# Peptides against a protein of PDB entry 2Q3Z: the designs that were tried, part 158

Target 1, 272 residues: chain A of PDB entry 2Q3Z
Amino acid sequence: YVLTQQGFIYQGSAKFIKNIPWNFGQFEDGILDICLILLDVNPKFLKNAGRDCSRRSSPVYVGRVVSGMVNCNDDQGVLLGRWDNNYGDGVSPMSWIGSVDILRRWKNHGCQRVKYGQCWVFAAVACTVLRCLGIPTRVVTNYNSAHDQNSNLLIEYFRNEFGEIQGDKSEMIWNFHCWVESWMTRPDLQPGYEGWQALDPTPQEKSEGTYCCGPVPVRAIKEGDLSTKYDAPFVFAEVNADVVDWIQQDDGSVHKSINRSLIVGLKISTKS
Target 2, 254 residues: chain A of PDB entry 2Q3Z as posed
Amino acid sequence: YVLTQQGFIYQGSAKFIKNIPWNFGQFQDGILDICLILLDVNPKFLKNAGRDCSRRSSPVYVGRVGSGMVNCNDDQGVLLGRWDNNYGDGVSPMSWIGSVDILRRWKNHGCQRVKYGQCWVFAAVACTVLRCLGIPTRVVTNYNSAHDSNLLIEYFRNSEMIWNFHCWVESWMTRPDLQPGYEGWQALDPTPQEKSEGTYCCGPVPVRAIKEGDLSTKYDAPFVFAEVNADVVDWIQKSINRSLIVGLKISTKS

## One batch from the design tools (peptide; made by RFdiffusion4, then SolubleMPNN)

Design b2_p24_5_s1 (from b2_p24_5, 9 letters changed)
Fold by OpenDDE base, seed 1:
Structure b2_p24_5_s1 (fold): chain B 272 residues (1-272), chain A 24 residues (1-24)
Amino acid sequence: as target 1 above (272 residues)
Amino acid sequence: SEEEWNKLAEELAKTAVPQKPVGS
């Protein structure tokens, strides 16, 4: 989790799992320096350098900073996400084979956002950075991963009387989603929440005004303790959300139906 | 080797699966 520089990332779907090789490269020349630059351009450092530096001994603090800085939302972060298959003005997310080239491009272009990433690219870069900073980290893949936008632990579809989805899908289920888990103590929580902590650098929802997610204890998610910081409801929903259909009837009434055909969550942790 | 790993990564990247909504 710290020493391995090469590993596999799981992609695809629950029925058709695809493994891709990835070079994390956390010990390659200059990568640590780039990780330090990433910390030195974060909004908290720019606001108060002394306070930011004093907190870098906390893997909880650093993990949350890295989660926010791997995406370019809200800051001078590393990657711009794109999912519309229009990558002509950058690099296709599917073309990356490692974190090193991404980080070097970011630094060499004056900390300009690298185009483009999707979930596994964000997760892999975060994994590299966290490992460079001495935090044991692994990439995790969740198949049928939910994106809950209103924190109600549901994925809601609006349908007409014929069962056709109406309007823009605000909430959705990804075929797969990747994030990272980092090993750390949680002195800011009750005892027993040490161990693996979920961090999600893909810009999905804002946490305390910034596109970041976690750290949240994997144990808290497993036990359904949604009161634990950070972002327990969101991460819980990614792996456990129920799917609900709101079906409009001919009389204008709306019927609530539980969708039992869409099962959220199949998490796989990597051994790298 | 690193070279062999990179070659494998490049070949498998050609068939990488994008993240997409279920049912799309």
Scores: peptide ipSAE 0.440, ipTM 0.919, DockQ to the pose 0.589
Fold by OpenDDE base, seed 3:
Structure b2_p24_5_s1 (fold): chain B 272 residues (1-272), chain A 24 residues (1-24)
Amino acid sequence: as target 1 above (272 residues)
Amino acid sequence: SEEEWNKLAEELAKTAVPQKPVGS
């Protein structure tokens, strides 16, 4: 994983999977230096450089920093996300074919956020950075990926008596979502949680006050251990959330219905 | 080659699928 510079990222839907080629380019000229700059402009370094540097030997620490720094939320991070199809003042997320151009643009413009990214762009850039830093990393795709906003492991829709969704959907299901898995030991956890760790650089929810996610053991998610740091409930919900409809009647009564037609989660990991 | 890879990437990027909400 560390040595692979090109790969495929899965997009589309569960029924219509699309593969896109991506140049991760972690060994291209100057990319490692850019990754080091990314670490040197992170909020933890700016607050206490000595403490930050002393922790860079930890893949857990570095992974969490990178997850936060790949997005520009809360910091001088790399990418600005946008999903409204209005990309005229930047580059369409669909136009990127590799991480190198993104990272070079970020650096060359004084660490100004690059416009624009969506989930696979965030994931791919994070994958590049983590690989540069010697952390084995792969991009993963989850189809019908839930975004749980209130940590109840549910996607809740409010509906009228005719079953029509009412109001703005705060919680949602993505057609697909991408994040990364990184291989690391977890000396901060009980034995057995070494291995693949999920990290999500797409700004979705705050973790400890910053738009970052993970690392969380993939094993913990698979086994349903939601007590495991970091962000196990959120990542679990992405792949396992139940969908609930709250059907409102004219008399003010509310009926709870389990929506069995919306199935959350179909995770695809790249295998060697 | 890198050139062939980039060409393929550019071609397939033209039909890239954006991330979007689903629902019922």
Scores: peptide ipSAE 0.444, ipTM 0.919, DockQ to the pose 0.583
Fold by OpenDDE base, seed 5:
Structure b2_p24_5_s1 (fold): chain B 272 residues (1-272), chain A 24 residues (1-24)
Amino acid sequence: as target 1 above (272 residues)
Amino acid sequence: SEEEWNKLAEELAKTAVPQKPVGS
């Protein structure tokens, strides 16, 4: 995990799984220095450098900082996300083959956001940074991954009597989504939650006012303990949300569709 | 080698799948 510099990231769909090679490159020249710069430009350091530095011995703290700093939302973070197929003013997310070029571009342009990333790019860069900082980390892919926006553990679609989706799809299911799992102890939680912790650097929802997610024990998600920090309900929903199709009739009545076409969640963890 | 790995990565990147909503 910490020592592996090359690996595969899984993309595609549950029916058509595709793996792509990725160079994490955490031991390449200058990458550690870039990871340290990433920590030194984070909002918590800028607010109180002494307090931030005193907490960098905690993988929990560092993991949460890295989750926020890999995306450029709310800070001087690394990557700008884009999903609209218009990448002409940057690099297509599909063109990246490793984390090293992304991190070097970020540093060399004065910590300006790199255009562009999608989920696996965010996850891969986070994996590089965390490994570089000595935290055992792997990339995870979840197929049919839910994005719950209202924290109700549901993905709700509203349809007319003809089955056509009404309004903007706020809640959605990704064909796939990637995040990272990092190995750490959780002294801030009750005993038994040490081990793999989920962290999601893709800017989806704000956690405590910042686009970050986790760390949350994988065990807590598996056992359905949604009370544990951080962001257990959101990560739980990614892998286990219920899909509800609402049918709106002309009379204004709303009924649940009996047809469930999609099962949320098929998680694949990488071996290294 | 690293060079061979990068070459393979470049070739497979041509067929990379974007993240997109299911049913889109």
Scores: peptide ipSAE 0.425, ipTM 0.915, DockQ to the pose 0.592
Fold by OpenDDE base, seed 2:
Structure b2_p24_5_s1 (fold): chain B 272 residues (1-272), chain A 24 residues (1-24)
Amino acid sequence: as target 1 above (272 residues)
Amino acid sequence: SEEEWNKLAEELAKTAVPQKPVGS
């Protein structure tokens, strides 16, 4: 994982798996320096440089900082997310072929947000940065990935009697979603949670006031231990959320139509 | 229907762009 500069990112759907080539480029010239700049412009460093630097020996701390700084939400982060197919004032997320160009553009424009990213772009840049910082990291693709906004572990759809979707469509299932897994010990947790930790740099939900996610032990998610920091319920929902389809009648009555156990969570790890 | 959702998912999968099946 750490030594692989070129790889593939899996996309598409569970039935129609696609991949794109990606240059992670963690050993290319100047990339490590850019990763260090990323740490030096993070909100925690700006607030208290000494405290931030003292914690950079912790891959847990660094992973969380990187998760927040790969997106530009609430900070001087790398990428601006956009999903509306209007990319004329930037670069289409689909046009990127590697992390190196993104990171160089970010640095060369005074740490101005790069337009634009989507999940695999965020994940790939995070993977590059974490690898540069000596943290073994891989990109993960999950098909039918849930975005739980209310932390109820349910993705709820409301439909009228005609089958038209009503209400806030904010809780949704992605056809696929990408994040990263990083290998680290978890001295901040009970024994046994060392190993792969999920981190999600795509700005979906705020964690402790910042658009970041994780690290959370993959084992904790697998075992259903939602008490583990960080963001276990959110990551659990990404891979295991139940989808509830509700039919709302004109009288305001709500009927549960089908527990679609959508097999949320066909997870594909990048094969190194 | 489940079939309609599957068809939509298949169409969305063709674009290779992450799409939320139920609109933005």
Scores: peptide ipSAE 0.028, ipTM 0.591, DockQ to the pose 0.144

Design b2_p24_5_s2 (from b2_p24_5, 8 letters changed)
Fold by OpenDDE base, seed 3:
Structure b2_p24_5_s2 (fold): chain B 272 residues (1-272), chain A 24 residues (1-24)
Amino acid sequence: as target 1 above (272 residues)
Amino acid sequence: SEEEWLEKAKELAKTAELQKPVGS
């Protein structure tokens, strides 16, 4: 994982899985220096450099910082996300072939956000940075990936009597979503949670006030231990949320219906 | 080679797909 510079990222849909090639390039010239700059401009360093530096030996700490810094939300992070297909003032997320160009652009423009990314771009850049920092990391794709906004482990659709979705801020399921898994010990947890940890650098929900996610043990998600830091309920919901329809009738009555046609979660982990 | 891989990658990257909502 740490040594692999070229790989593939899974995309498409659950029914039609495909992949794209990606150059992670963690050993290319200057990339390590850029990763160190990323750490040196993070909000925790700017607030207390000594404390931040003292914690950089912890993959847990570094992983969480990288998750936050790969997106430009809340900080001088690397990528600006965009999902409206309007990329004329930047680079289309589909145009990227690797992390190196993105990281170099970010650094060369004074740590200005790079336009634009979507989930796999965020995940791939995070993977590069984490590998560069010596943390074994892989990109993960989850098909029919839920975005739970209220931490109830449900995707809730509000519908009229005709089944039409109502409201502009409904929870959603992505056709696919990408994040990373990093191998680390978890001395901050009870024994047995060492191994793969999920980290999500795509800005979806705030964790402790910052758009970051994880690390959370993959084992905890598999076993349903939602008390495990960080962000276990959110990551659990990405792969396991149930879908509920709230159907409003003309008389104002509301009926709850379990939507069995939308099955959340089909995770694919890459191999080295 | 790395160059050959990058050329291939550039062509195949054109097949990348955007994320989109399901069930809307």
Scores: peptide ipSAE 0.348, ipTM 0.861, DockQ to the pose 0.610
Fold by OpenDDE base, seed 1:
Structure b2_p24_5_s2 (fold): chain B 272 residues (1-272), chain A 24 residues (1-24)
Amino acid sequence: as target 1 above (272 residues)
Amino acid sequence: SEEEWLEKAKELAKTAELQKPVGS
């Protein structure tokens, strides 16, 4: 998990699983220095350098910082996400073959955000950074991954009387989504939550005012302990949300129906 | 070699898929 520089990232759909090669390159020349720059430009360092530096011995703290800094939301982070297939003013997310070029571009352009990323790009860059910092990390892919926006553990669709989805889909299910899992102790939690922790660097929801997610124990998600910091409800919903249809009738009444055709969550962890 | 792997990776990366919403 720390030593492998080259690997694969799973993509596609639950029915048609694909993978792409990825160069994590955590030991390539200058990459560690870039990771240190990433830490030194984070909002917590800028606010109080001494406090930030004193906490860098904690993989919990560092993991959360990296989750926030891999995206450029709220800070001088690495990547700008884009999902509208218009990449003419940057690099298509599909063009990346590794984290090294992305990190070098970010640094060489004065920590200007790199255009563009999607989930696997965010996850892969986070994986590289965390590995550089000595935190065992792997990329995880979840098929039929839910994005719950209101923390109710549901994906809700509004439909007309004909079953057609109405309005802009705020909540959605991705064909796939990628994040990382990092191995760490959790002295800030009750005993038994050491081990793999989920971290999501893709800017989806704000956590404590910043687009970041985790760390949350994989065990807590598996056991349904939604009280566990950080962001357990969100990560739980990604893999376990139920889907609900709100069907509007001609009389203006709304009927709630459980959608059993959309099954959320099929998580695959990489071995490297 | 690392270089050979990277060249192969460039070709295989063309098969990457964008994230897409799924719906009923």
Scores: peptide ipSAE 0.353, ipTM 0.864, DockQ to the pose 0.602
Fold by OpenDDE base, seed 2:
Structure b2_p24_5_s2 (fold): chain B 272 residues (1-272), chain A 24 residues (1-24)
Amino acid sequence: as target 1 above (272 residues)
Amino acid sequence: SEEEWLEKAKELAKTAELQKPVGS
């Protein structure tokens, strides 16, 4: 989780699991320096350098900063996400074979956002950065991963009387989603939440006004303790959301139905 | 070697898959 520079990331679907090779490269020349630059261009440092630096001894703080800085939303972060299959003005997310090239491109272009990433790219870069900073980290993949947008722990679809989905899908389920888990103590929480913490650098929802997610204890998610910081309800929903269909009839009546055919969540952690 | 691994990785990277919404 710290020493391995090459590994694999799980992709595909729950029925057809695949993996891709990835060079994390946390010990390659200049990568640590780039990780330090990443910290020094974060909004918290720019606002108050002394305060930011004083908190860098906390893996909780650093993890949250890295989660926000791996994406370019709200800051001079590393990667721009794109999911519309139009990558002609950049690099396809599928073209990346490692974090090193991404980080070097980011730094060499004056900390300009690199085009483009999707979940595994975000997760892999975050994994590299966190490892560089001495935080044991692994990439995880969740199949049938929910994106809850209204914090109700549900994925809601609106349907007509014929069962056809109506309107824009505000909420969705990904075939797969990747994030990271980092090992740390949680002195900011009650005892027992040390260990693996989920962090999600893919810009999905804002946490305290920034596109970042976590750290949240994996134990808290497993036990259903949604009161724990950070972002427990969101991460819980990624792996446990229920799917609800709202069926509207011609008379304007609405019927609520639990969609039991869509099972959210199948998490796989890597060994390295 | 690292170079051999990278070449192999480039070939295998062609099998990478995009995230896609699951239909309901």
Scores: peptide ipSAE 0.339, ipTM 0.858, DockQ to the pose 0.596
Fold by OpenDDE base, seed 4:
Structure b2_p24_5_s2 (fold): chain B 272 residues (1-272), chain A 24 residues (1-24)
Amino acid sequence: as target 1 above (272 residues)
Amino acid sequence: SEEEWLEKAKELAKTAELQKPVGS
């Protein structure tokens, strides 16, 4: 979890699981220094350096900072996400083979955002950074991963009478999504929530005004404790959301149908 | 070796897949 520099990331779909190799490279020269720079350019440090530094002993605090700083949303973070298959002005997410080149590019270009990432790139970079900072971390892949945008634990599709999805398709299920799990104590929670904590560096939803997610105890997600900070409802929905079809009729009536064919969530944790 | 691993990794990286919506 901390010592392995090379590994695999799961991709593909629930029916067709694939693996790609990834060099995390947390012990390569200069990587720790880059991780420290990442902390020193975070918005909390810029606002109050003393307060930020005083909290860096907390893996809960650091994990949340890293989750936010791996993406370039809201800050001088590392990666810009892109999902429209237009990567000509940068590097295709599929071209990356490790975190080291990404982090070095970020630093060497004055902490300018690196183009481009998708979920596994975000997760892998976060994994590298967290490992560098001494936090045991692994990449997790979830197949049929839900993105709930309205915090109702549902993926809602609006369909016409012919079953065709209407609207902006704001809510969706990804064929796969990657995030990280980090091992830490949770002194900020009731006893029993120590252990693996989910963190998601992919900019999906804002948490307390910033594109970050977690840490949330994996146990809380498993037990359905949605009151547990941070972002339990969102992470819960990624792995447990129900799918609902709102079927619109020509008369303007809407019929609610539970879609039992779309099963959300098949989580695979990497063994390190 | 690290070099051999990197070469193999570059080859296998070509098999990487983009995220796609399900049910579209």
Scores: peptide ipSAE 0.340, ipTM 0.857, DockQ to the pose 0.613

Design b2_p24_5_s3 (from b2_p24_5, 10 letters changed)
Fold by OpenDDE base, seed 2:
Structure b2_p24_5_s3 (fold): chain B 272 residues (1-272), chain A 24 residues (1-24)
Amino acid sequence: as target 1 above (272 residues)
Amino acid sequence: SEQEWLEEAKKLAEQAVPQKPVGS
């Protein structure tokens, strides 16, 4: 997980899985230096350099910082996300073949956000950075991945009497979503939560006011322990949310229906 | 070689697919 510089990332859908090649390039010249710059421009460092530096020995702290800094939301982070197919003023997310070019572009342009990324780009860059910092990390793909916006562990659709979706789709299910898992101890938690920790650098929801996510023990998610830091309900929902339809009739009555046709979650971990 | 890998990777990158919302 630390030594492999080239690998593959899973994409597509549960029915049509695709792989793309990716150069993580954590040992390429200057990449470690760029990762250190990333730490030195994070909001916590800018607020209190001494405190930030004193906490960099904690992979929990560093992982959380990296998850926030890989996206440019709320800070001088690396990537701007875009999903509307309008990429003419930047680089299409589908055009990237590795983390190295992205990180070099970011640094060389004065830590200006790189346009553009989607989930696998965020995850892959985070994977590179975390590996550079000595944290064993792998990219994970989840098919039919839920984005819960209100922390109720549900994806809710509002429908008319004909079953047509009404209003804005605030919550959604992605065909696929990528994040990272990092190996670390969790001295901040009860015993038994060491091992793989989920971190999500794609800006989906704010955690403690910043677009970041995790680390949360994969074990906690598997066991349904949503009390663990950080962001357990959100990560749990990505892989386990139930889908509910709220059907409104013309008379104003509302019927709640469990949508069993939409199954959330099919997680695949990479071998490298 | 690294260069050969990158050249092949560029060709294969064309198969990358975007994230899309599913479910209606």
Scores: peptide ipSAE 0.348, ipTM 0.857, DockQ to the pose 0.594
Fold by OpenDDE base, seed 1:
Structure b2_p24_5_s3 (fold): chain B 272 residues (1-272), chain A 24 residues (1-24)
Amino acid sequence: as target 1 above (272 residues)
Amino acid sequence: SEQEWLEEAKKLAEQAVPQKPVGS
C-alpha cells in the first residue's frame, strides 16, 4: 500500500469489470517535492502557515487537505474534471497512464490545473500523494456508485406518467466511481474507528465549504454510523443509497415508487 | 523494467472506460 509504484485500477461496470494499468510512481524523482508544494499552496497554509504546518503530523488533517487539493475546485489544485467527451484543449482522462506525468505537468506549469481528469484519475493522484507522505493508501472502485446531492440517502428520479425521466438528472448513479482508502488512527473519534478511511478527491459535493470528502472510517460506513466525521452520509450513500422514482400524473399528483431495478454499490479494493 | 512497463501501459491506456450515468 506504500511500496507498490505500479498497479491496476478497476473500471467498467458491475457486469463488465475492466482494469487499466497505472503508474503511481510515489518514489520517482521530484514527486515528493511536488507533494510538498501541493501542501504549501493549500488554502489552509495560505491562511495560516504555522497552524497548517503544525497539523501536518496528522494523517486525518493531511488526508482532508489532499482530498481538496487533488481537484482544482476552490484552490490551486491539480486536476480539472470533465465528463462531456470534449477534451480537445487538454488531455483525455482516458489517456493517462500514471500520476507522475500529471503531477509534473501541474508543477511545471506553475501549479496550473491539469486538463482533464475523471474519478480514477483523481483517486490515483490522491493515492500517489498520500503514499508519498507516508500514508498507506489504496484505490477503491465502486460500481453503480450513487451521487446524493441533498444528503437524504436517496437517488431520486422524476418521471412522467409514462415512466420517462424528466429534465436533467441532478442526482445520479455512476457506472463506476473511484476514491481512496487510507490507513490511519482516528484520535478525533471514539475508539474503534482506526483503520481504513475513505477519502474522495473527485469534486462532487462541498464539505465545510470545500470540494473535498473524508476521511471517514470504512467501519462507520459498514455499520451505518452516519454521525462520524467527515462526510459519512455522502460516502454511505455512494455505496448504499436507495433509488426512488417520483412519477407525475396528469392530475398533478406525484407517486413515490421504490426502484428495485437499480442497485447501488459494489465496492472492490485493490491489493496494492 | 519500469520503462518497459510504462511503454506497455501506454499501449493499453486506450482500454480505459469513462464514467457514465446509469439510468433505469
Scores: peptide ipSAE 0.370, ipTM 0.866, DockQ to the pose 0.589; fails the geometry check
Fold by OpenDDE base, seed 4:
Structure b2_p24_5_s3 (fold): chain B 272 residues (1-272), chain A 24 residues (1-24)
Amino acid sequence: as target 1 above (272 residues)
Amino acid sequence: SEQEWLEEAKKLAEQAVPQKPVGS
């Protein structure tokens, strides 16, 4: 979780699981320095350096900062996400083989965002950074991963009378999604929530005004404790959301149907 | 070696698949 520099990331679909090799490279030359630069350009440091530095001994604090800084949303973060298959002005997310090149590019270009990433790229870079900072971290893949946008623990599809999905399709299920789990104590929570904490660096939803997610105890997600910080409802929904179809008839009537064919969540964690 | 691993990884990187909505 800290020592392994090379590994695999799971991709594909629930029916067709694939993996790709990935060089995390947390011990490669200059990578730790880049991780420290990442901390020194985070919004909290820029706002109050002394306060930020005083909190860097907390893996909870650092984990949350890293989840926000791995994406370039809201800050001088590392990666710009893109999912539309138009990558001509950058590097295709599918082309990356490790975190080292990404981090070096970011630093060498004056902390300019690197184009482009998708979920596993975000997760892998976060994993590298967290490992560099001494936080045991692994990449997690969740198949049929829900993106709940309204915090109701549902993925809601609006459909016409023919079953065709209508509207903006803002809520969706990814074929797969990747995030990280980091091992840490949670002195900020009630006893028993030490252990693996989920962190999601892919910019999906804002948490307290910033595109970051977690840390949230994996135990809390497993037990359905959505009151615990941070972002428990969102992470819970990624792995447990129910799918609901709102079927609108031509007369304007709406019928609610539970979609039992779409099972959200099949989580696989990597081992070191 | 790390170099050999990276060379092999570069070949295998072509197996990477995009993240996409279910049903797309």
Scores: peptide ipSAE 0.357, ipTM 0.862, DockQ to the pose 0.606
Fold by OpenDDE base, seed 3:
Structure b2_p24_5_s3 (fold): chain B 272 residues (1-272), chain A 24 residues (1-24)
Amino acid sequence: as target 1 above (272 residues)
Amino acid sequence: SEQEWLEEAKKLAEQAVPQKPVGS
């Protein structure tokens, strides 16, 4: 994982899986230096450099910092996300072929946010950075990936009596979503949670006030241990949320219905 | 080679698809 510079990222839908090639390029010239700059401009370093540096030996700490710094939300992070198909003032997320150009652009423009990314771009850049820092990391794709906003492990739709969705969707399901898994020990947890840890650099929800996510043991998600730091309920919901329809009648009554036609979660982990 | 891979990657990158909301 650390040594792999080229790979594939899975996209599309559960029924129509696609893959794109990606140059992670963690050993290309200057990339490690850029990753170190990323650490040196993180909010925790700016607040207390000594404390930040003292914690950089922890892959748990570094992973969480990288998750936050790959997106430009709340900090001088790398990528600005955009999903509205208006990319004329930047680079379309679909046009990137690797992390190297993104990281170089970021650094060369004074750590100015790069336009634009979507989930796989965030994940791929995070993968590059983590690999540069010696943390074994892979990109993973989850099809029908839920975004739970209220931490109830549900995706809730409000519908009229005809089944039509009403109002703006606060919660949603992505056709696919990408994040990373990093291999690390978890001395901050009970024994047995070492191994793959999920980290999500796409800015979806705030964790402890910052758009970051994880690390959370993949085992904890698999076993349903939602008490495990960090962000276990959110990551669990991405792959396991139930879908609920709240059907509103003209008389003001509301009927709760489990939507069994929308199945959340189909995770694919890369082998390299 | 890395160069050959990058050239092929550039062609294949055109197959990239955006994230889209799903839901009925």
Scores: peptide ipSAE 0.365, ipTM 0.863, DockQ to the pose 0.599; fails the geometry check

